# Designs tried in a protein design run: peptides against a protein of PDB entry 6RGO. Part 204

Target 1, 392 residues: chain A of PDB entry 6RGO
Amino acid sequence: MALKLLGFNQDATCFSVISSNKGVTIYNCDPFGKCFELEKSTSNDEELDFLVEMLFSTSLIAVVDKTIGASKRKKLKIVNTKRKATICELTFPHEIMDVIMNRKIICVVLKSDQIFVYDISCMKLLRTIDVRGEKLKSTSKFRNSEAVGDIGVRVSLSTDNNSILCYSSYSKSDKENAPLNDIVVFDALKCIQINVLPAVHQSNIVCIACSPDGMLMATASEKGTIIRVFKTIDTENDEPILVNEFRRGSRPSRISEMKFNHDNTLLACVGESDTIHIFALPVTTTEADANEDDTLQQSSHSLSSSINGLQYISKGLANRFGKIIVSKIPTQSQQRHVAYIKIPENAKYRIGFPKDTTNTIHICGEDGNYLVYSIPRNEVGPCTLVKSNTFD

## One batch from the design tools (peptide; made by RFdiffusion4, then SolubleMPNN)

Design b2_p16_3_s3 (from b2_p16_3 with E5K I11F E15L)
Fold by OpenDDE base, seed 2:
Structure b2_p16_3_s3 (fold): chain B 392 residues (1-392), chain A 16 residues (1-16)
Amino acid sequence: as target 1 above (392 residues)
Amino acid sequence: SEDEKFAEEIFEKLLE
């Protein structure tokens, strides 16, 4: 059967798939099993295409049917999975490209490079962000969006209540072909732009991940060779803080998904390569005010030895023209993965980090495998398979 | 769960 992966929910307790024969199925990870099924409305052998975003482990899902006709591709349905009922339907002027949510916000990304931000509690529109309109203030030509096949606005939202939205924006370059290589950090609740990270890559950004707390952001370009991690809110001398630069590989390969674990100590990436890469992040010790003497022996499992090479390249050379030169970390000082998972060639995989176990990763494949891996903390090496299940 | 109660509160408000 042909499977298409929709991905994990925010806490990796569930994942969604499209089965050619059944429609949309949501699986629970533990105990493993089907928790919801959206039956195929049509007997036609048409290729099923859906967007499904689930609110954690709840009965609330957002669904977009992309299978048949331009009208359905513009409709967002809020569905109660327990009642099997559509509670709300929103219609957009353009095709829906992505949907992301947390407990406060739904963001809807359109093919028009617009982001619609809603209060989830009442489906009230809080903001329309026009990423293209910001570009048009710099470049007079509407590029017909039809010709640029697979490059659009990318978004990521913090899973916490602060609702930090990171999105790709067009660079202010006078070039007609300005890449989507800027990042905007946006408070989705207050509808305020917090930060702008200019030219974080040389080419279009194709993958973004926000940390669960919204304090970190990872970015990858079309090349997928380098992953950069930035602070979202904090700046040094009004300049963006580059926390990490990771090397996924030497060969170009698209990264389809990145995720932080719950405590911001790990970043995983997956894509068109035969390997899921897991990178270690430095523990930012927030200087908690050193006042109260409470001797809680936090067993700092010192990931001590291999992290010594993290020069905080805080000093971007501000070139006199306000261009942040993200200093290219010399190829020899670029950090590699600390752990990896080998996956079948040509199988698409999705990743998720469970909340309760910082050293565990969930993965699922279009090959019908749901796999749970343990991540080594004290050594560089392969992850250990802990649990496996199959789905169809 | 608290999240499921929150989802039911959303469903009630979206039906009004």
Scores: peptide ipSAE 0.446, ipTM 0.926, DockQ to the pose 0.808
Fold by OpenDDE base, seed 5:
Formats: sequence, structure tokens, C-alpha cells
Structure b2_p16_3_s3 (fold): chain B 392 residues (1-392), chain A 16 residues (1-16)
Amino acid sequence: as target 1 above (392 residues)
Amino acid sequence: SEDEKFAEEIFEKLLE
């Protein structure tokens, strides 16, 4: 049977899949097992496509039927999985491209490059963000988004209650064909723009991950060779703070998903390559107050690889001709992975970090494998398989 | 769980 992965929930306690014969299935990770099924409403041999966003391990899910020919691609359903009932239905003017949520906010991304921000507690619309609207005041030409079907607005939301929304935006270039290479950081609760990171890549951004606390953001372009990590809120001299630049590989490969672990010490990425890469982030030692004396000289030689990360302020020199030249950060500042997982070639995988175990990663594949790996702490190497299950 | 109670409180408000 053809499986299509939808992904993990926010804390990697559940994952969702589409089965061609069954419809949408949700699996619990521990204990492993099927916890919900949404039966196929149509008898037709049409290829099923869905968006499913879960609210953690709760009975609340958001569902969009994206099946070709379905008039439902503009409808968001809030479903109670325990009652097997649709509680709320919202209809949008355009096709739904993505849905993300936390305990406070639902964000709905449309094919029109609009983001609808809702208070989850009452489904009240808080804000409509028109990502094109800042440009449409000048050029009435709707890009025929038909030709490049995969380039749209990307979003990520913090899993905490601060509800930091990061989204890709069009650079302010006089060119009709400006890339989606800016990032906007938005407080989704207050409906305030916090920050703008101009031209974080030279090409369109195709993947964004926000940290659970909303303090960090990872970005990847269509090339998928470099991942950049920024602070979301803080700026240095009104310029974006680049925390890390990671090299996934030398060959172009699409990154489909990135995730931070719960304590912001690890960033994982997955995509079209045979390898999941895990990168270490510098532990920002919050200066814990240097209170009391106790001299216990435990000479844990922490491999303080003093990565004196030269904060290469990527001065996006806006040259006089509206070309934002993203200065390539010197290849010397590019870090490699600290850990990796080999996956089957051509198998799509999704990733999740459990809350309680910062050195564990959950992965699932369209090959029907659910796998739990332990991440090595003090050495560069492969992850160790701890648990395996199969699903169909 | 506290989260499941929160989900039920949302469902009640969405039915009003």
C-alpha cells in the first residue's frame, strides 16, 4: 500500500499517515499503536491527500481534505477524535497549503500567500497577514504561481504559549520576480511584527523551523546545502544575529523538515537525501549568578571546542540597485553534523523530538518504519537504534 | 491530562 507521511505532533508523542486504502491514521509512539482512524469518505480510487495538524496528544485535530477534484481543499475542519465528529468548519477563499497550531494559536496558510491567525480557544480571527500585500501596492501582476507549484510561503510556530510565528516573505526588490528569502518574526498573540530578517538566503526559503521557546529559528533554501540559525527577537546594531551556519552537504538536496529539540541544544534535518543530520547548537550559558563557593574540581574536560563563532554579521549590503547581496559567510564558520541516521534511498521520512529525552529522536518513514534513536553526546557518529515498530 | 481538559473546553466553546 502507498503510505504518505503527514508528520509528528509538537512533542513527538504521535504521528499521522495517509494510507491509500484506510484514509488518515494516527499512531501513538509509546505505547506504540493505532489511536485514531479517519475513514475514506470517497469510494473512488483517487489518490488521497490530506493536511492533518494535531494539538499534542489531545483529541483535537485540524483536517483538510486536499484530494484532487475535492471541493474541500478550501475547508479546515476541527475534529474531535474521541467523538469522531467535526466540531468546527472554516471555509477560505483559496486552497489551504499548510496548518500549524499550538495551545493558543492556529495559523492557516493559503495558496494566495495569506496567513490567517486564529485564537484556538474560540476560533476568532486575530489577523490576516498578506505576504504579497506589501508588494501588491506597486505591481498588480499576480505571479502565475501555477508554473512553479512548490514555491509558497513557509511558516513555523513556537510550541510554547509565547506563540512566535516565523514566515517567509518576499524581499523588497524592484524585480517582478523577487524571491521568498526574507523572514518575518511575528508575535501571533499580540499580532505584532517583532523582527524582519532580510535576504537570509539567495534563493527561496523552502524550510523553516522555530525553536519550542521561539528564541531560535532555522532556515534552508531550495539548495538545502546550508542551514542558518538566527535569534528571532534579539538584534545586534539593528542587524539579525546569526548563531550558527551548518553544512548539510556539498550536493543540492531538498530539506523537507527541520526540528529543534526541547532545550535548543540540537537541530535535526531530513529531506530527499539518504541521511538525517543532527547538529549541535552552542549552549548559551545564561550567566547563572556566580553565587557560592563550592570548589568541587570535577575536571570534566568538556570538549569545549571553543568554536569562537566569529559572529559574521551577514551585512546584507543593499547595493544601490536593489540587489540584496547576501554575503556568503566564510566556509570556515560552517559546522558539520555531530550525529546522523542513515535512511533508505527514496524513502520520505519525518522527524520529531520527544520532550522528556533531549538526546532521543523519533523518525517515521513511508516504508512503514517507526524508529527511535539515541543521539551520541560526546562523539561525532551514527545514532543508535533503541526501538523499532512497523505500521501499514 | 490538563491538555485534554483544555481540548474539551475548546470543543465546548466551538459548539456555542
Scores: peptide ipSAE 0.429, ipTM 0.922, DockQ to the pose 0.811
Fold by OpenDDE base, seed 4:
Structure b2_p16_3_s3 (fold): chain B 392 residues (1-392), chain A 16 residues (1-16)
Amino acid sequence: as target 1 above (392 residues)
Amino acid sequence: SEDEKFAEEIFEKLLE
C-alpha cells in the first residue's frame, strides 16, 4: 500500500498517515496502535492528499481534504475524533498549504502566501498576515504562484502558550525575484511582529523549526547544507543573534523537517538524504535558579585565562544590498551532527521529540516503520534503536 | 487529560 506521512503531533505522542486504501489513520506512539481512522469518502483510485494537524493527544484535529476538487482544498474542518464528527468548517479564498496549532492558536497557510491566525478556543480570526502584500509594498511585481513549484511561505509555531510564530518572508531587494529568505517572528496571541531576521540564507527558506518555548528558531534553505539557529526575540545592537551554524552535509539535499527537543539541547533534521542528523545546542544556563542559602567561603583562584577569541572578520564585501547575515562562525568550525540515524534511501521520514525524554527521538517512515531511538550522550555516533513497530 | 478537557470545551463553544 502507498503510505504518505503527515507527521507527528506537537509532543510526538501521535503520528498521522494517509493510506491509499483506508484514508487518514492516526497512531498512538505508546502504547503503539491506531487511535483514529478517517475513511476515504470516494471509491475512486485517486491519490489521497490530506492535511491533518492534531492538538497534542486530544480528540481535536484540523483536517483539509486535498484529494478532489479545488473547493475541498480551501476547506478546513475541525473534527472530533471520538465522535467522528465535523464540529466546524472554515472556507478560505485560496488552497490551504499548511495548518499548525497549539493550545491557543491555529495558523492556516494559503497558496496566496497569506497566514490566517485564529484563536483556537472560539475559531475567531485574530489576524491575516499577507506576506505578498508586504512584498508588494517593497516590490511591484507579483510572481505568478504556479511556476514557483515547492517554494511558498514556511511557518513554525511554538508548542507553548506564548505562541511564537516564525514565518518566511520576501527579502526587501530591488530584484523582481526577491527570495523568501527573511524570517519574521510574530506573537500570534498579541498579533505583534517581534523581530525580523533579514536574509538568513542566500536562497529561499524551505524549512523552519521553532523551539517549544519559542526562544530559538532553526532555518534551512533549498541547498540544505547549512542549518542556522537564531534567537527569536533577543537582538544584539538591533541585529539578529546567530546561536549556531550546523553543517548537515557538503552536497545539496532538501531538508523537509526540523525539530527541537523539549529542553532546546538538540536539533534534529530529516529530508531527502539517507540520514537523520542530530545536532547539540549549547545549554544556555539561565542563572535564574540561584536559590538561597549556603555561605561556604572557598576562595579558589579564578585563573582568568584570556582566551583571545580571534574575530575572523571575514571581509565579505558590504555591498549596498541588505546585510546577509554573514556567519561569524568560520566555515571550517561549522559544527557537524553529534548523532545520526540511517534511514532507507528515498524513504520519506518524519521526526518528533517526546516531551519527557530529551534524549529520545521518534521517527516514522512511508515504509511503514515507527522507530524509537536513543540519542548518545557525550559521544559522536549512531543512535541506538530502542523500539520498533510497523503500520499499514 | 487537561488538554482533552480543553478540547471538549472548544467543541462545546464551536457548537454554540
Scores: peptide ipSAE 0.466, ipTM 0.931, DockQ to the pose 0.890
Fold by OpenDDE base, seed 3:
Structure b2_p16_3_s3 (fold): chain B 392 residues (1-392), chain A 16 residues (1-16)
Amino acid sequence: as target 1 above (392 residues)
Amino acid sequence: SEDEKFAEEIFEKLLE
């Protein structure tokens, strides 16, 4: 059967898939099994396309029917899975491209490069963000529909109640073809822009991940060779906003998804390559816990010495040329993965980090495999398969 | 779960 992966929920307790014969199915990870099914409403051999976002392990899901020919691509449904009922329907002026949520906020991304921010508790609109801004309204000939397919606004939302929204934005370059290479950091609860990271890549950003607490953000461009990790908030201390650079590979390859684990110690990425890469983040030891475990210091010292190549661009030069966040970082400062998983070529996979086990990763494939891996702590190497299940 | 109670409270408010 043709499967299409929708992804894991926020805590990796469930994942959703489209089955060509059945419609949308949600699986529970432990115990493994079907927890919800949305039956195919159409007898047509049309390729099913859906967005499904689940609120953790709850009965609340957001659903968009994106099936070709369906006039429903502009409709968001809030569904109660226990009652099998639509509770709320919202209609948008443009096609829905993405939906993301936490316990406070739903964000809806439109093909118009607009982000609608809602209070989930009452579905009240808090903000409409126009990423193109007012100046581009006059010259926005809709980019011809064919070439536009993959380059749009990308979003990520913190899974906590802080509700930090990171999104890609157009650079202020006077070029008609400005790349989506800026990042905006937005407090979705207060509806305030808290930071702007200009020109974080040379090309369009195609993948963003926010940490669960909203303190970190990872970005990848269409090249997918370098992943950058940033602080979302400018600290008063002269600490660099760019905290890590990771090298996925030397060959261009699209990254489709990135995720942090729940303690911000690991970043995983998946995409068109035969490999899921897992990177270690430097543990920001808050000064308090520095007393006990002397043994972990040796591994942290080798990682810290590689970051010293970030030249302090003094505050005075930043005011004149804008925040040049990405200096020419020497290729030598780019860290490799600490762990990896080999996946079948051309199989699309999704990733999730469970809350209770920071060194475990959940993955699922369009090949019908749900796999649980243990991440090695003390060595660079392959992850160990702990559990496997199949779905159809 | 606490999250499931929270989802039920959301559903009640969305039906009002």
Scores: peptide ipSAE 0.458, ipTM 0.929, DockQ to the pose 0.826

Design b2_p16_3_s4 (from b2_p16_3, 6 letters changed)
Fold by OpenDDE base, seed 2:
Structure b2_p16_3_s4 (fold): chain B 392 residues (1-392), chain A 16 residues (1-16)
Amino acid sequence: as target 1 above (392 residues)
Amino acid sequence: SEDEEYAEKIFEQLLK
């Protein structure tokens, strides 16, 4: 049977898949089992395509039927899985490309490079973000979406209630073919732009991950060789702060997904390669005010040793024209993975980090495997398989 | 769960 992965929910307690025979199925991770099914409404041999976004482990899901020929590609349904009922339906002017949510916000990304931001509690529209802006509308011949690989606006939302939205934007180059290589950081609740990170890659950004708390953001271009991690809100001398630059590999390979763990100590990436890579982030000691006495001996297992090479390249050479040249960290100082998982060739995988265990990663494959791995803390090496389940 | 009670409150609001 052909499976298509939709991914994990925000806390990796559930994942969703499309089965060619069954339609959409949602699985619970622990205890492992099917928790919901949306049956295929049509007997046609058409390849099923859906977007499904779940509100954590709740009965609230957002569903888009993207099946080819379906008039429903512009419709978002809010579904109660317990009642098997559509509670709300929204219709958009363009095809829905992505849907992301947390407890406060739903963001809907359209093929028009628009982001619709909703208050989830009442489905009230808070903001429409036009990523192309008014000036670029005139020259947008609909790039025939068939031939140029799926280059659109990418989004990520913090899983907390602060609702930090990171999205890719077009660089202010006078070129008709400006790349999607800027990032905008947006407060989705207040509807305020917080920050802009210009030219974070040389080519289009194809993957973004926001940390759960919204304080960090990871980016990857269509080359997928380098991952950059930035602070979202904090700036140094009005310039973006590059926290890390990671090397996934020397060969170009698309990254499909990145995730931070719950405490922002790990970043995982997956894509078209045979390897999931896990990178260690430096513990940003927030200077919690050193108020007084309580001698709680938290055994700081200092991952001390190999982080010596992080030269704070804080001094971006502000070239006179306001282009922050993110100085390429010398290839020798680019950090590699601290851990990895080998996956089958040609199988698409999705990743999730559970909230309760910072050194555990959940993965699922279009091969029908749900796998739980332990991440090594003190050594560079393979992850250890802890649990395996199969689904169809 | 608190999240499920919140989801039910959302459903009750969206049906009005």
Scores: peptide ipSAE 0.658, ipTM 0.968, DockQ to the pose 0.852
Fold by OpenDDE base, seed 3:
Structure b2_p16_3_s4 (fold): chain B 392 residues (1-392), chain A 16 residues (1-16)
Amino acid sequence: as target 1 above (392 residues)
Amino acid sequence: SEDEEYAEKIFEQLLK
């Protein structure tokens, strides 16, 4: 059967798939099994296309049916899975490209490069963000939809109640073809822009991850060779906004998804390559929790010593506040993965980090495999398979 | 769960 992965929920307790024969199926991770099924409304052999976003392990899902006609691609349904009922329906002016949520907000990304921010509790519109801005309204001929590949606005939302929204934006270059290489950090509850990181890559940003607490974000360009990790907020301390630069590989490869674990110690990435990469982040020792886990400190010290050699005084790109965001980091100071998982070539996988086990990763494939891996703590190497299940 | 009770409260608000 052809499977299409939709992904894990916020805490990796569930994942969603499209089955060509059944429609949308949601699986619970533990105990493993089907928890919800949305039946195919049409008997046609049309390729099913859906967006599904689940609110944690709850009966609340957001659904967009993209299979049939341009009108349905503009409709968001809030569904109660326990009642198998649509509770409300929203209609947008343009096709829905992405939907993300947490306990406080739902964000809807449109093909028009607009982000609609709602209070999830009452579906009240809080903000419409126009990423193209007012100046481009006059000259933007709609990019002919055919030739410009999957280059749109990318978004990520913190899973906490702070509701930090990171999104890609167009550079202020006078070029008609300005790349989507800026990042905007937005407080989605207060509807205020917190920060803007200009030109974080040379090419379009195709993947963004926000940390669960919203304090960090990771970015990858269409090259997918380098992943950058930034602080979302300017600290008053002269600390660099660029915290990490990771090297996934030497060959270009698209990154489709990145995720932080729940304690911000790990960043995983997956995409078109045969390898899921897991990177270690420097533990920001807040002074209080310094006592217990001495074993992780030794590995973090060896990795942090490689960053401390970066004289950040290189003529990098300054932010709006005159801070250097991106230095020419020498290729030798780029950190490698600390762990990896080999996956089948050409198999699309999704990743999730469970809340209760910071050294465990959940993965699922369009090959019908749900796999749980343990991440090695003290060595650079392969992850160990702990549990496997199959789905159809 | 507390999250499911929260989702049920959201559904009750969206039906008003």
Scores: peptide ipSAE 0.667, ipTM 0.969, DockQ to the pose 0.819
Fold by OpenDDE base, seed 4:
Structure b2_p16_3_s4 (fold): chain B 392 residues (1-392), chain A 16 residues (1-16)
Amino acid sequence: as target 1 above (392 residues)
Amino acid sequence: SEDEEYAEKIFEQLLK
């Protein structure tokens, strides 16, 4: 049967798939099994296309049926999976491209490069973000959306209640063909722009991941060779803070998904390559809660080893166009993966990090495999398969 | 779960 992966939920406790024969199926990860099925509305051999976003391990899902006709592609349904009932239906002016949620917010991305931000608790519209309208204020020409293929606005939302929304925007270049290579960081609850990261890549951003706490963001371009990790909120001298630059590979390959683990120590990426890459992030010791009282002892001389960090300022041509965030990280010191998983060639996979086990990754494939891997802590190497299940 | 009780409250609010 042809399977199409929709992805994991926010905490990787469930994943959703489209089965060509059944419709939408949601699987629970532990214990492994079907928890919901949405049957096909039509007996036709039409290729099924759906968006499904699940609110954690709840009976609340958002569903978009994209299979038949331009009208259905504009409808978001809030469904109670226990009752198999549509509770709310919203209609949009344009086709829905993506839906993301947390406990506070639903974001709906349209083919028009608009993001509709809703309070999930009452489905009240909080904000419409018009990414094209921002572009038009900077650049006079509409790109016809059809000519850009798979290049649209990308979004990621923090899984916490802070509801940090990261989205791709058009650079303020005087070029008619401005790339989607800016990132906007947005407080989705307050509807305030927090930060703008200009020209984080040379080409369009095709993948974004926000950390669960919203403090970090990972970005990848169409080239998919370099992943950049930034702080979302913090800035140094009004400039974006680049935390890490990772090399996925030397060959161009599209990254389809990235995820942080729950403690921001790992970043995973998957895409068109035969390899899931896992990168280690430096532990930002937030020095916060060491308030405990304990007393006494001695003064030992910590030797101030002056590590003269040679700032290799690559003198890239500072031409008049917006400061590309030139990685201060030397291209030779681009960190590689610390761990990897080999996947079948041409199999599409999705990734998720469970909340309770920071060194475990969940993956599922269009090959019908659900796999749980252990990530090595102290060595660079392959992940170890811990659990395997199959689905149809 | 607390999340499921929250989802049920959302459903009750959306049906009003």
Scores: peptide ipSAE 0.680, ipTM 0.971, DockQ to the pose 0.854
Fold by OpenDDE base, seed 1:
Structure b2_p16_3_s4 (fold): chain B 392 residues (1-392), chain A 16 residues (1-16)
Amino acid sequence: as target 1 above (392 residues)
Amino acid sequence: SEDEEYAEKIFEQLLK
């Protein structure tokens, strides 16, 4: 049977899949098993396509039927999984491309490059963000969305209550073909733009991950060779703070998903490559905890490779060919993965980090495998398989 | 769970 992965929920306690014969199935990770099934409403042999966003491990899901011909691609359903009932329906002017939520906010991304921000508690519209509208004041040519392939606005939302929304935006270049290579950081609760990170890549951003606390953001372009991690809120001299630059690989490969773990110590990425990469983030010791005197001498051989956190103040070298504001970190200072998982070629995988075990990663594949891996702490190497289950 | 009780409160608000 053809499986299509939808992904993990915010805490990796559940994952969602589309089965060609059954429709949408939600699996619980531990104990492993089916927790919800949404039967296909159509007898048609059409390829099923859905968006499903789950509110953590709750009975609240947002569902979009994206199946061709279903005429539902503009409808968001809020479903109670315990009652198997639609509680609320919202209809949008354009096709829904993505849905993301936390305990406070639902964001709905449309094919029109609009982001609708809702208060989840009452489904009240708080804001419509028009990512094109700021550009349309300069050039009236609606690019037919057909010629710009799978490139749309990308979003990520913090899983905490601060509800930091990061989204890709068009650069202010007068060129009709400006890439989606800027990032806007937005307070989704207050409906205020907090920060703008201009030209974080040379090409369109295709993947964004916000940290659970909203303090960090990871970005990848269409090339998928470099991952950049920025502070979301903090700026230095009104310039974006680049915390890390990771090298996934030397060959171009699309990154489909990135996730931070719950303590911001790890960043995982997955995509079209045969390898899930896991990167270590420097623990930002907040200076505040330095006062507790507890003398416990445990000789942790900190491999203090003094990665001098050269805060490369990205002195915007206005190079003659346009303001690439992000100073290229020298290739020698680009960090590699600390851990990896090999996955089958051509199998799409999704990733999630469980809350309780910061050195554990959950993965699921369109091959019907749900796998739990332990991430090595003290050595660079493969992750160790801890648990495996199969689903259909 | 606290989250499930919160989801139930959301459902009660959306049904009003």
Scores: peptide ipSAE 0.666, ipTM 0.969, DockQ to the pose 0.859

